# Peptides against a protein of PDB entry 6B4J: the designs that were tried, part 49

Target 1, 315 residues: chain A of PDB entry 6B4J
Amino acid sequence: DITMQWYQQLQDASMQCVLTFEGLTNSKDSQAKKIKMDLQKAATIPVSQISTIAGSKLKEIFDKIHSLLSGKPVQSGGRSVSVTLNPQGLDFVQYKLAEKFVKQGEEEVASHHEAAFPIAVVASGIWELHPRVGDLILAHLHKKCPYSVPFYPTFKEGMALEDYQRMLGYQVKDSKVEQQDNFLKRMSGMIRLYAAIIQLRWPYGNRQEIHPHGLNHGWRWLAQILNMEPLSDVTATLLFDFLEVCGNALMKQYQVQFWKMLILIKEDYFPRIEAITSSGQMGSFIRLKQFLEKCLQHKDIPVPKGFLTSSFWRS

## One batch from the design tools (peptide; aimed at target 1 W219 Q224 Q255 E267)

Design b1_p22_3_s1 (made by RFdiffusion4, then SolubleMPNN; from b1_p22_3, 9 letters changed)
Fold by OpenDDE base, seed 2:
Structure b1_p22_3_s1 (fold): chain B 315 residues (1-315), chain A 22 residues (1-22)
Amino acid sequence: as target 1 above (315 residues)
Amino acid sequence: DELEKIRKWLLENQFTPPPSEA
């Protein structure tokens, strides 16, 4: 399976990255520990500062992240910080930065769907300049949300239930599995972030270059989902989230061919979702239904709420 | 018949998006 090979390659690359900076992370030296913490803060704090307030502020954040990844000193916590402070500093920063982008999908976007766009445009712009960060974003995303690949993790013989639940993307703490609503919120946030990344380009980059992970991956994701048996509640939720965020962009890109796929979703795949939907899960099902019916009726998919406008970039 | 054609088309093109019409 080509999709599973791609998944495994990204996980292997992520694991190899962790091994490359193990000397920094496991150091007992006080100075190395300080450098590690300074680098971690320098990588993650700018991402947490991303907001919908002003395009100028977003540019400042982007420039800071790019400067750090380029080996330039940046100010963080009142200190000058550089990846050159340790031979493993760059690998560590790339990993932690990618992890933080996915975490913002899991937390911030999950709670505030509009936050997907400013986070995604920075992530896309950084990915264009630093491809390894993009691969690590995918690796972190796929591990936390296997539905972003997409694939459904299978229970293996001898596996503990908790380990299987974690593979499915659930948080398990103190032998208690996460509630379904919280799980779906986190998965939704990550899918929405991904759907935003694949369509957005940093406006101050070289837009003549091909998007490093563009709308072609949106088409692939939909095609793969439609060729899988739906999962109860999960498929209806994430399919809606994906289409709400990137449906307009896919419509503009693929036109008639996208509408054929949307008809297939409504007429062929949607009944398969219905057949596995319980009475307690009708909320996600009805939301997807209403979205598809509205889009087909109007022959249009609306621009998603929170999409960055030209006025945002002039602010 | 039309839905089956679309399904077949999607299966054949799942890893090769159609040309951009933009």
Scores: peptide ipSAE 0.109, ipTM 0.792, DockQ to the pose 0.868
OpenDDE base, seeds 1, 3, 4, 5: peptide ipSAE 0.093, 0.103, 0.100, 0.104; ipTM 0.783, 0.784, 0.787, 0.787

Design b1_p22_3_s2 (made by RFdiffusion4, then SolubleMPNN; from b1_p22_3, 6 letters changed)
Fold by OpenDDE base, seed 3:
Structure b1_p22_3_s2 (fold): chain B 315 residues (1-315), chain A 22 residues (1-22)
Amino acid sequence: as target 1 above (315 residues)
Amino acid sequence: SELEEIRKWLKEHQFVPPPSEA
């Protein structure tokens, strides 16, 4: 399976990255520990500062992240920090930065859907300049949300139940599995972030170049989902999240071809979702239904709430 | 049926999007 090979390659690259900076992370030296913490803060704090407030502030954050990844010193926590402070510094920062972007999906976007767009546009712009960060974003995303690949992890003989639950994307702490609502909320945030990344380009970059992970991956994701059996509650939730965020962009890009896909979703796939939806899971189902019906009726998919406008970039 | 044709079409275009009309 080409998709599973791609998934595994990204996971292997991510694991190799971790091994590469293991010297930094496992060091007992006080100076190395200090450098590690400084680099971790320098990589993650700017991402946490991303907001919908002003385009100028978003540019400052982007420039800071790019400067750090470019080997330039940046101010973090009142100190000058550079990836050159340690031979493994760049690999570590790339990994932690990518991890933080995905974490903003599962936390910030999960709670505030509109936050997907400013986070995604920075992530996309950084990915364009630093492809390795993009690969690591995918690796982190795929590991936390296998539905972003998409694939559905299967239970294997001899597997511990907790390990299977983790493979499905659940958090398991102290032998307690995450509640379904919290799980779906986190998955929704990550899918929304992904759906935003694949459609957004950093406005101050070279837009003439092909998007490093563009809308063609959005098509692929939808096609793959539709060619899989639906999962109870999960499929209805994430399909809605994806379509709400990038449906307008896919409609504009693929036009009639996208509408064919949307008809297939409504007429063929939706009944399959309905068949596996319990009475307690009707919320996600109804929301998807209403969205699809509205889109088909109006022959339009609205621009998502929080989409960045020209006025945002002038602020 | 129309749906059967669309299902077949989607299987054929699963990994590679069709040409853009834009």
Scores: peptide ipSAE 0.434, ipTM 0.896, DockQ to the pose 0.883
OpenDDE base, seeds 1, 2, 4, 5: peptide ipSAE 0.284, 0.426, 0.438, 0.428; ipTM 0.876, 0.894, 0.896, 0.895; seed 4 fails the geometry check

Design b1_p22_3_s3 (made by RFdiffusion4, then SolubleMPNN; from b1_p22_3, 8 letters changed)
Fold by OpenDDE base, seed 4:
Structure b1_p22_3_s3 (fold): chain B 315 residues (1-315), chain A 22 residues (1-22)
Amino acid sequence: as target 1 above (315 residues)
Amino acid sequence: KELEEIREWLKKHQYTPPPSEA
């Protein structure tokens, strides 16, 4: 399967990246530990500072991240920090930056759906300039949310239940599995972030270039989901999240072809979701149903709440 | 019939978006 090959390739690249900076991460040297912590902060703090408030501040954050990735010194925690402080510094920063973008999907976007857009536009712009960061974003995203690939992990013979739960994206701590609501909330945040990334371009970049991971991947994601058997609660939840965030963009891009896909969801895929939906899980299904019925009735998919406007970039 | 045709169409176009009919 081409999708699984792509998934594995990204995971292998991510693992190889970890191995390349192992010397920095495992060093017992006091100076190396200091550099590691400084680089980690320099990579992650700017991402945490991304907000919906002002486009000018978002540009400052972008420029800081890009400067760091370009080998330029940046101010972090009152210190000058550069990836040149250690031979493994760039690989480490790229990995930690990518990890942090996905973590913002998992945490910030999960709680505040509108946060997807400013995070995603920075991620997209950084990906355009630093393709390796984009690959690492995908690797982190796919590992935490296999539904972003998409695939549903299968239980293998001899696998521990906890390991299977982790493969499904659940957090398992002290032999306690995460509650379903918290799991779905985190998965939703990551899918919403992904759906935002594939449609957004950094406005100050070279717009003549093709999006490094554009709406064609949105089509692919939907097509693959619809060609799979639905997973109880998960598929209805994430399909809604994806369509709410990028449905308008997909509609504009693929027009009649996208409407054929929506009809297929409503008329063919819904009964399959319903058949596996328990009475306690009807909330996600009903939400998806109502969204699609509204879109089909109006022949329009609304621009998502939090979508970045020209006024945002003038602020 | 129509839904089955659309389903097979989507399988055919899973990895590559079809051109938008102009």
Scores: peptide ipSAE 0.476, ipTM 0.902, DockQ to the pose 0.718
OpenDDE base, seeds 1, 2, 3, 5: peptide ipSAE 0.448, 0.464, 0.471, 0.466; ipTM 0.896, 0.900, 0.901, 0.900

Design b1_p22_3_s4 (made by RFdiffusion4, then SolubleMPNN; from b1_p22_3, 9 letters changed)
Fold by OpenDDE base, seed 2:
Structure b1_p22_3_s4 (fold): chain B 315 residues (1-315), chain A 22 residues (1-22)
Amino acid sequence: as target 1 above (315 residues)
Amino acid sequence: SELEKIREELKKNQYTPPPSEA
């Protein structure tokens, strides 16, 4: 399976990255520990500062992240920080930056869906300039949300139940599995972030370049989901989240072919979702139904709430 | 049916998006 090969390659690359900077992460030296913490803060704090407030502030954040990844010194926590402070500094920063982008999907976007767009446009712009950060974003995303690949992890003989639950994307703490609502909320945030990344380009970059992970991956994701048996609650939730965020962009890009896909979702795939939906899970199902019916009736998919306009970039 | 054709097309072309019509 080409998709599973791609998944495994990204996980292997992520693992190799961790091994590469192990000297920095496992150092007992006080100076190395200080450098590690400074680099971690420099990589993650700018991402936490991303907001919907002003395009000018978003540009400042982007420029700071790009400067750090380019080996330039940046101010972080009142100190000058550079990836050149340690031989493994760049690999560590790329990994932690990518991890933080996915974490913002898992936490911030999960709670505030409109936050997907400013986070995604920065992530996309950084990915164009730093492809390794993009690969690491995918690796982190796929590990936390296998449905973003998409694939459904299988229980293997001899596997602990907790390990299987973690493979499915659940958090397990002190032998307690995460509640289904919290799980779906986190998965939704990550899918929404992904759906935003694949459609957005940094407006100050070279727009003549091909998007490193564009809408073609959105089509592929939908096609793969439709060729899989639906999962109870999960499929209806994430399919809605994906279509709400990138459906307008896919419609504009693929037009008639996208409408054929949407009809297939409504007429062929939706009954298969219904057949596995319990009475307690009808909320996600009904939400998807209403969205599809409105889109098909109006022959339009609305621009998602929080989409960045020209006025945002002038602010 | 038209739906069957669409399904088979998507199954066959899972990794190849249609041409951009934009």
Scores: peptide ipSAE 0.346, ipTM 0.907, DockQ to the pose 0.862
OpenDDE base, seeds 1, 3, 4, 5: peptide ipSAE 0.337, 0.338, 0.343, 0.334; ipTM 0.905, 0.905, 0.906, 0.904

Design b1_p22_4 (made by RFdiffusion4)
Pose (drawn by RFdiffusion4):
Structure b1_p22_4 (pose): chain A 315 residues (1-315), chain P 22 residues (1-22)
Amino acid sequence: as target 1 above (315 residues)
Amino acid sequence: DSLVEEFEQKLEQLEVDDLPKP
């Protein structure tokens, strides 16, 4: 409940932001749409540009966003634009910027697991300079993936199924329901991004402040799910690609206590899945063992493939 | 969270065979 209460605090806090700019979106004038068009454009593209080429150019995207959020003018396609044009624009850009981070994790990181880090460092950096943006990231991240909270949505009695599938985060339309395969990845990429944000820190600017969403939330996440019964395919999958990404940082921080958590899922939580999962979905539960059987004996959890090296930063 | 506290109490009851690398 401490979590579910905190879960609601962010959600209804985001709905307050959905209304603070109410009128900027619900506007049909010509100029009214041009403004809404140029802001969302110049705020959600730099996030899409976040690449793995070098940290040298990764700073441009960070600065371009810091200037845009802090109110300074920003060069866009054609003429320069700024938030000073409209008082509602700031509380609007922060909304659309937050969704993009999770959306970049939704599509890109789900397919390309290594792009989670170059995106997370810009997000973990912007979260420091502007905390308001972070709560909005925790807002969208949590609804599109309630498994990141982590809380498994229970079935409310007397309700149709298509109503329930939407609560699980499946993308559904009038008649189309998102397949399970093209769904499981959308969740992987989300928590792989979440697992990266909590362990990375923006290197530049020399800040003595602390990580806004510390690695502590990585421990609670593993602990909060491992104390509850696992879902068949969702848990064994999400439990794996979270440890692959953030298992190295947790091993260093909580040295022995983390190892105890691992020798628990090995002999206490693995049986909790072998019966729950049918023979048609053991695919996820198998990767989870192949991951630990090594890590437990090697006494090491490999650094996540795609970690930003020193070469990436200088270069 | 109460679930987390309960889970940490279970971990305190465990023994570690091999220690992880630093």

Design b1_p22_4_s1 (made by RFdiffusion4, then SolubleMPNN; from b1_p22_4, 13 letters changed)
Fold by OpenDDE base, seed 1:
Order: C-alpha cells, then sequence, then structure tokens
Structure b1_p22_4_s1 (fold): chain B 315 residues (1-315), chain A 22 residues (1-22)
C-alpha cells in the first residue's frame, strides 16, 4: 500500500532524526543540558505565542522561527540562542518545532477551533522554507492521529489492549484510557490544523512556488476516507472537522468534482456511517448530516470561522 | 493515488444535471 509506505517512510525519518540528536538529549553534561533546554524553549515558545490578535505579531514570530532554523542567533528567555551551540542543535530544533506545531493542534485548536488558521499559516510558511520540518510535522501528526494519513490501526494477535488503544491515538495513563469525548476533541484539533495547513500559504513568501503539501492532499485524504469502512463516531467527527475547515477551499479548487463528492458522501457513504452509529453516538453523525445538507441546499461551503483576512495582515 | 482514481471513476457516473451546483 503506497499510503502505508509513505506513513512508514515519515516515521523512519522521524526516528532517524531522534537518533541523530540522541547525544544532545541523553547528555549528562551540565552545559549540554543547558543548551538543550535553551534550544527547546527557542523552538517551542514562539509557537505558543501564535494568536489571532495581529498579523504583525505573527510575522515577528515567523521571522524568529525562520532565523533560528537558519542558524542565526535569536533571543529566548533573555539569552542569545543558536542551533550552532551544538552539532545536533538543528535536528533537535526541527524535531521539537514540528512536535510543538502538532501539540498546538492537539491542545489549542482542540479547544479553540479558530486557532487553526494562524498556527497553520506559520507552519505552512516554515515548511516551504524548511521541508524537513514539514516531514517531521507529518510524522508527529500521523503518529498521534493515524486518521490524518488516513489509516485505521488494527489489533494484532498478542498485542496488549493499552498498546492498541495508544496506536488508535488514545492516551492511556495508569491503565486508564482517555474518555471518548477528550480523544475526539484532540483528534479534531489535529485534523483541523492539518486541513488549515494544506490550504494556507505564508503571504510574505514566494507565492509562485507550489505549496509543499497543498489541497491535492486534501482531495487524497477524502478519497481515502471514502474508500475505507467508517469507524464508529470517529469518521463522522473527523469528516465534519475536515470539511468545515477546508471544504470552502476544496470547493474553489475542484468545483464540480467537489460537489459530486459531497453528493457521493450524502447518498453512498452516509448509510455506511449510520449502520455503525449507536444511539449514543448520533451527535457526530447528525452534525455531519446537517452540515452537508446545509451546504448542498445553499450551494456553498461557508468560509470557516477564524479564516485570516487581508485586514488581519494589515494589523 | 489509486484512491483518487477510484473516487474520480465513481464521480464520472454522477450526472452534473442532478447536482445542486451553484
Amino acid sequence: as target 1 above (315 residues)
Amino acid sequence: SESVKKLEEKLKTLKVESLPLP
């Protein structure tokens, strides 16, 4: 399977990255520990500062991240920090930055859906300039949310239930599995972030270049989902999240083919979702149904709440 | 991708006249 080969390739690249900076992460040396902490803060704090407040502040954050990845010194925690402080510094920063973008999907976007857009536009712009960060974003995303690939992890004989639950994306702590609502909330945040990344370009970059991971991946994602058996509650939830965030962009890109796809979802795929939906899980199904019916009735997909306008970039 | 091709083939069977197109 080409999709599973791509998944494995990204996971292998991520593992190789971890091995490359193992000397920095496992060092007992006080100076190496200090460098590690300074680099980790320099990589992650700017991402946590991303907000919907002002385009000028978003540009400052982007420029700081790009400067760090370019080997330039940046101010972090009152110190000058550079990836040149350690031979493994760049690989470590790229990995931690990518991890942090995915964490913002999992945490911030999960709680505040509008936060997807400012995070995604920075991630997209950094990916354009630093392709390895993009591959690491995908690797982290795919590992935490296999539905972003998409694939559905299968239980293997002899596997512990907890390990299977973790493969499905659940958090398991002290032999307690995460509640379904919290799980779906985190998965939703990551899918929404992904759906935003594939449609957004950094406005101050070279827009003549092809998007490094553009809307064609959104079309691929939908095609793959529709060719898979639905999962109870998960498929209806994530399909809604995806279409709410990138449906307008897909409509503009694929036009008639997009509308045919929506009809196919309504007429062919909905009965398959319904057949596996329990009475307690009808909420996600009903939400998807109402969204699609509204879009088909109005012949439009609304621009998602939080979409960045020209006024945002002038602020 | 193969999945995209399969989807596009299914979409060929849908008549445009039946679509709620803008």
Scores: peptide ipSAE 0.297, ipTM 0.843, DockQ to the pose 0.571
OpenDDE base, seeds 2, 3, 4, 5: peptide ipSAE 0.265, 0.024, 0.017, 0.050; ipTM 0.829, 0.596, 0.596, 0.726; seeds 3, 4 fail the geometry check

Design b1_p22_4_s2 (made by RFdiffusion4, then SolubleMPNN; from b1_p22_4, 11 letters changed)
Fold by OpenDDE base, seed 1:
Structure b1_p22_4_s2 (fold): chain B 315 residues (1-315), chain A 22 residues (1-22)
Amino acid sequence: as target 1 above (315 residues)
Amino acid sequence: SPLVEELQEKLDKLKVESLPLP
């Protein structure tokens, strides 16, 4: 299966990255620990500072991340920090940066859907300049949210229930599985971030180049979802999240084919979702149904709330 | 992508004139 091969390749690359910087992460040396912490802060703090407030501030954050990845010194925590402080510094920073982008999807976007766009445009711009960061973003995303691939993890014989739950993306702590609402909230945040990344380009880059992971991957994602049996609550939730964020962009890109796809979802795929939806899970199904009916009735998909406008970039 | 091609084949079976398209 080509999709699973791609998934495995990205996971292998991520694993190899971890092995490459294990000397830095496992060091007991005081100086190495200090460097590690400084690099980790330099990689992650700028991402946490991303906001919807001003385009100028977003540019400063982007420039700082790009400078760090380019081997230039940056100010972090009142100190000058560079990936050149350790031979494994660049690999470590790329990994931690990618991890942080996905974590912002899982946490910030999950709670504030509009936050997807400023985070995604920075991630897309960094990916364009640093392809390895993009691959690591996918690896982290796929591991935390297999539905972003998409695939549905299967229970294997002899597997512990907790391990299967973790593979599905649930957090399990002290033998307690995460509540379904919290799980879906985190998955939604990650899917929304992904849907934003594939449609956004950093406005100060070379926009004549092809997007490193563009809308064609969104079309592929939909094709894969529609070719899979739906999962209760999950499929309806994430399909809605995806279409709400990138449906307008997909409509503009694929035009008539996009509308045919929406009809296919409504007429062919909805009955399959309904068949596996319990009375207690009808909320996600109804929300998706209402969204699709509204879009088909109005012959338009609205621009998502939080989409970055020209006025944002002039602020 | 084979998946995209499969989707396209499904979509090609849909007649535009019979669909509530814009």
Scores: peptide ipSAE 0.497, ipTM 0.912, DockQ to the pose 0.446
OpenDDE base, seeds 2, 3, 4, 5: peptide ipSAE 0.404, 0.202, 0.459, 0.463; ipTM 0.887, 0.812, 0.889, 0.898

Design b1_p22_4_s3 (made by RFdiffusion4, then SolubleMPNN; from b1_p22_4, 13 letters changed)
Fold by OpenDDE base, seed 5:
Structure b1_p22_4_s3 (fold): chain B 315 residues (1-315), chain A 22 residues (1-22)
Amino acid sequence: as target 1 above (315 residues)
Amino acid sequence: SEAVKKLEEKLNKLTVESLPLP
């Protein structure tokens, strides 16, 4: 399967990256430990500062991340920090930055859906300038949310149940699996972030270049989802999340084909979701139903709440 | 992708008349 090959290639690249900076991460040297901590903070703190407040602040965050990745010194925690402080510094920073973007999907976007857009536009802009960060974003995203690929992990003979649960994206701590509502919330946040990334371009970049991972990947994602058997609760939840965030952009890009796709979802795919939906899972099903019915009735997909306007960039 | 091709094949069987065209 070509999709699974792509998944595996990204995971292998991510694993090789980890091996490359192992000397930095496992060093017992006090100076190396200090450098590691400084680089980790320099990579992750700016991402955590991303907010919906002002476009000017978002630009400052972007410029700081880009400067760090470009080998320039940046101020972090009152110190000058550079990836040149260690030969493995760049690989480490790229990995930790990508990990942090996905973590913001998992945590911040999961709780505040509108946060997807400012995080995504920074991630997209950084990806355009630093393709390796983009590949690592995908690797982290795919590992935490296999539904972003998409694929549904299968239980294999001899596999431990906990390992299977982790492959599905569940957190397992002290032999206790995460509650379904928390799991779906985290998956929702990551899918919403992904759906925002594929449609957004950094406004101060070279817009003449093609998006490094654009709406064509959104169309591919939908095509793959619709070609798979639905998974109980998961498919209805994530399909809604995806369409709510990027449906308007897909409508503008694919026009008539987009509307045909929505009809196909309503008439062909929706009954298959219904057939596997229990009475306790009707909430996600009903939400998707109402969304599709409203969009088809109004002949429009609304611009998602939190979408960045021209007024945001003037602030 | 193969999935996109399969989707496009399904979509091409749908008539425009059934579409809520804006």
Scores: peptide ipSAE 0.496, ipTM 0.916, DockQ to the pose 0.563
OpenDDE base, seeds 1, 2, 3, 4: peptide ipSAE 0.412, 0.486, 0.416, 0.412; ipTM 0.893, 0.909, 0.898, 0.895

Design b1_p22_4_s4 (made by RFdiffusion4, then SolubleMPNN; from b1_p22_4, 10 letters changed)
Fold by OpenDDE base, seed 1:
Structure b1_p22_4_s4 (fold): chain B 315 residues (1-315), chain A 22 residues (1-22)
Amino acid sequence: as target 1 above (315 residues)
Amino acid sequence: SPLVEELEKKLDTLTVPELPLP
């Protein structure tokens, strides 16, 4: 399976990255620990500062992240920090930065859907300049949300239930599995972030270049989902999240083919979702239904709430 | 992607009702 091969390749690259900076992360040396913490803060704090407030502030954050990845010193926590402080510094920063982007999907976007767009445009712009960060974003995303690949992890003989639950994307702490609503909220945030990344380009970059992970991956994602059996609650939730965020962009890109896809979803795939939907899961099902019906009736997919406008970039 | 191509083939068989596309 080409999709699973791609998944495994990205996971292998991520694991290899972890091995490359193991010396930095496992060091008991006081100086190495200090460098590690400074680099971690320099990589993650700017991402946490991303907001919908002003385009100028977003540009400052982008420039700071790019400078750090380029080996330039940046100010973090009142200190000058550079990836050159340790031979493994760049690999560590790339990994932690990518992890933080995905974490913002999991946490911030999960709670505030509009936050997907400013985070995604920075991630896309950084990915364009630093392809390894993009691969690591995918690796982290795929590991936390297998539905972003998409694939459905299967239970294997001899596997612990908790390990299977973790593979499905659930958090398991003290032998307690995460509640379904919290699980779906986190998955939704990550899917929404992904759907935003594939459609956005950093406006101050070279827009003539091909998007490093563009809308063709969105089309692929839909194709893969439609060729899979739906999962109870999960498929209806994430399909809605995906279409709400990138449906307008897909409509503009693929035009008639997109509308054929949407009809196929409504007429062929939606009944399959209905067949596996329990009475307690009708919320996600109804939401998807209403969205599809509205879009087909109006022959339009609305621009998602929080989409970045020209006025945002002038602020 | 083979999956995309397969989907496109399926979509080509779907007669889009004359959705008055604007």
Scores: peptide ipSAE 0.148, ipTM 0.744, DockQ to the pose 0.588
OpenDDE base, seeds 2, 3, 4, 5: peptide ipSAE 0.021, 0.029, 0.020, 0.020; ipTM 0.601, 0.614, 0.593, 0.591; seed 4 fails the geometry check

Design b1_p22_5 (made by RFdiffusion4)
Pose (drawn by RFdiffusion4):
Structure b1_p22_5 (pose): chain A 315 residues (1-315), chain P 22 residues (1-22)
Amino acid sequence: as target 1 above (315 residues)
Amino acid sequence: DDNVEEFEEKLEQLEVPSYPKE
């Protein structure tokens, strides 16, 4: 409940932001759409540019967003644009910027697991300089993936199924329901991004402040799910690609306490899945063991493939 | 969270056979 109450605080706080700019979106004038068009454009593209080539150019994207959010003018396609054009633009750009980070994790990181880090550092950095943006990231990240909270949505009695599948985060239309395969990845990429944000810190600017969403939330996440009964395919999958990404940082921070948590899922939580999962879906539960049978004996959890090296920063 | 506290109490009851690397 402490979590579910905190879960609602962010959600209805985001709905307050959906209304603070109410009128900027619900405007049909020509100029009214041009403004709405140029802001969302110059705010959601730099996030899409976030690449793995070098941290040298990764700073441009960070600065371009810091200037845009802080009110300075920003060079866009054609003429420069700024938030000073409209008072509602700031509380609007922060909304669309937040969704893009989760969206970049939704599509890109789900397919390319290594791009989770170059995106997370810019987000973990922008979260420091502008905390308001972070709560909005925790807002969208939580609804599109309630498994990141983590809370498994229970079945409310007397309701149709298509109503329930939407609550689980499946993308559904009039007649189409998102397959399970093309759904499981959308969730993987989301918590792989979440597992990266909590362990990374923006290196530049020399800040003595603290990480806005500390690695502590990584411990509670593993603990909060491992105390409740696992879902068949969702848990064994999400439980793996979270440890592969953030298992190295947690091993250093909570040295022995983290190892105890691992020798528990090995002998206490694994059986909690072998019966829950049918023979047609053991694929996830198998990768989870192949991941731990090594890590437990090697006394080490490999650094996540795609970690930003020193070469990446200088270069 | 109450679930976290209960879970940490279970971890305190465990013994570590092999210690992880530093």

Design b1_p22_5_s1 (made by RFdiffusion4, then SolubleMPNN; from b1_p22_5, 10 letters changed)
Fold by OpenDDE base, seed 1:
Structure b1_p22_5_s1 (fold): chain B 315 residues (1-315), chain A 22 residues (1-22)
Amino acid sequence: as target 1 above (315 residues)
Amino acid sequence: SPLVEELEEKLNKLTVPSLPLP
């Protein structure tokens, strides 16, 4: 399976990255620990500062991240920090940066859907300049949210239930599995972030170049989802999240083919979702239904709330 | 992607109902 091969290749690359900087992360040396913490803060704090407030502030954050990845010194926590402080510094920063982008999907976007767009445009711009960061974003995303691939992890003989739950994307702490609502909220945030990344380009980059992971991957994602049996609650939730965020962009890109796909979803796939939807899961189902009906009735998909406008970039 | 091609083939067989596409 080509999709599973791609998934495994990204996971292997991520694991190899971890092995490369293991010397830095496992060091007991006081100086190495200090460097590690400084690099971790330099990589992650700028991402946490991303907001919808002003385009100028977003540019400053982008420039700081790019400078760090380019081997330039940056100010972090009142100190000058550079990836050159340790031979494994660049690999470590790339990994932690990618991890933080996905974590912002999991946490910030999950709670505030509009946050997807400023985070995604920075991630897309960094990916364009630093392809390895993009691959690591995918690796982290795929591991936390297998539905972003998409695939549904299967229970294997001899597998512990908790390990299977973790593979499905659930958090399991002290033998307690995460509540379904919290699980879906986190998955939604990550899918929304992904849907934003594939459609956005950093406005101050070379827009003549092809997007490193563009809307064609969104089309692929939909094709794969529609070729799979729906999963209870999950498919309805994430399909809605995906279409709400990138449906307008897909409509503009694929036009008639997009509308045919939307009809296929409504007429052929939606009844299959209904058949597996319990009375307690009707919320996600109804939201998807209403969205599809509204879009088909109006022959339009609205621009998502929080989409970055020209006025944002002038602020 | 073979999956995309398969989807496109399925979509090409679908008659767009006279939805006046804008």
Scores: peptide ipSAE 0.297, ipTM 0.811, DockQ to the pose 0.538
OpenDDE base, seeds 2, 3, 4, 5: peptide ipSAE 0.219, 0.246, 0.171, 0.273; ipTM 0.790, 0.798, 0.686, 0.804

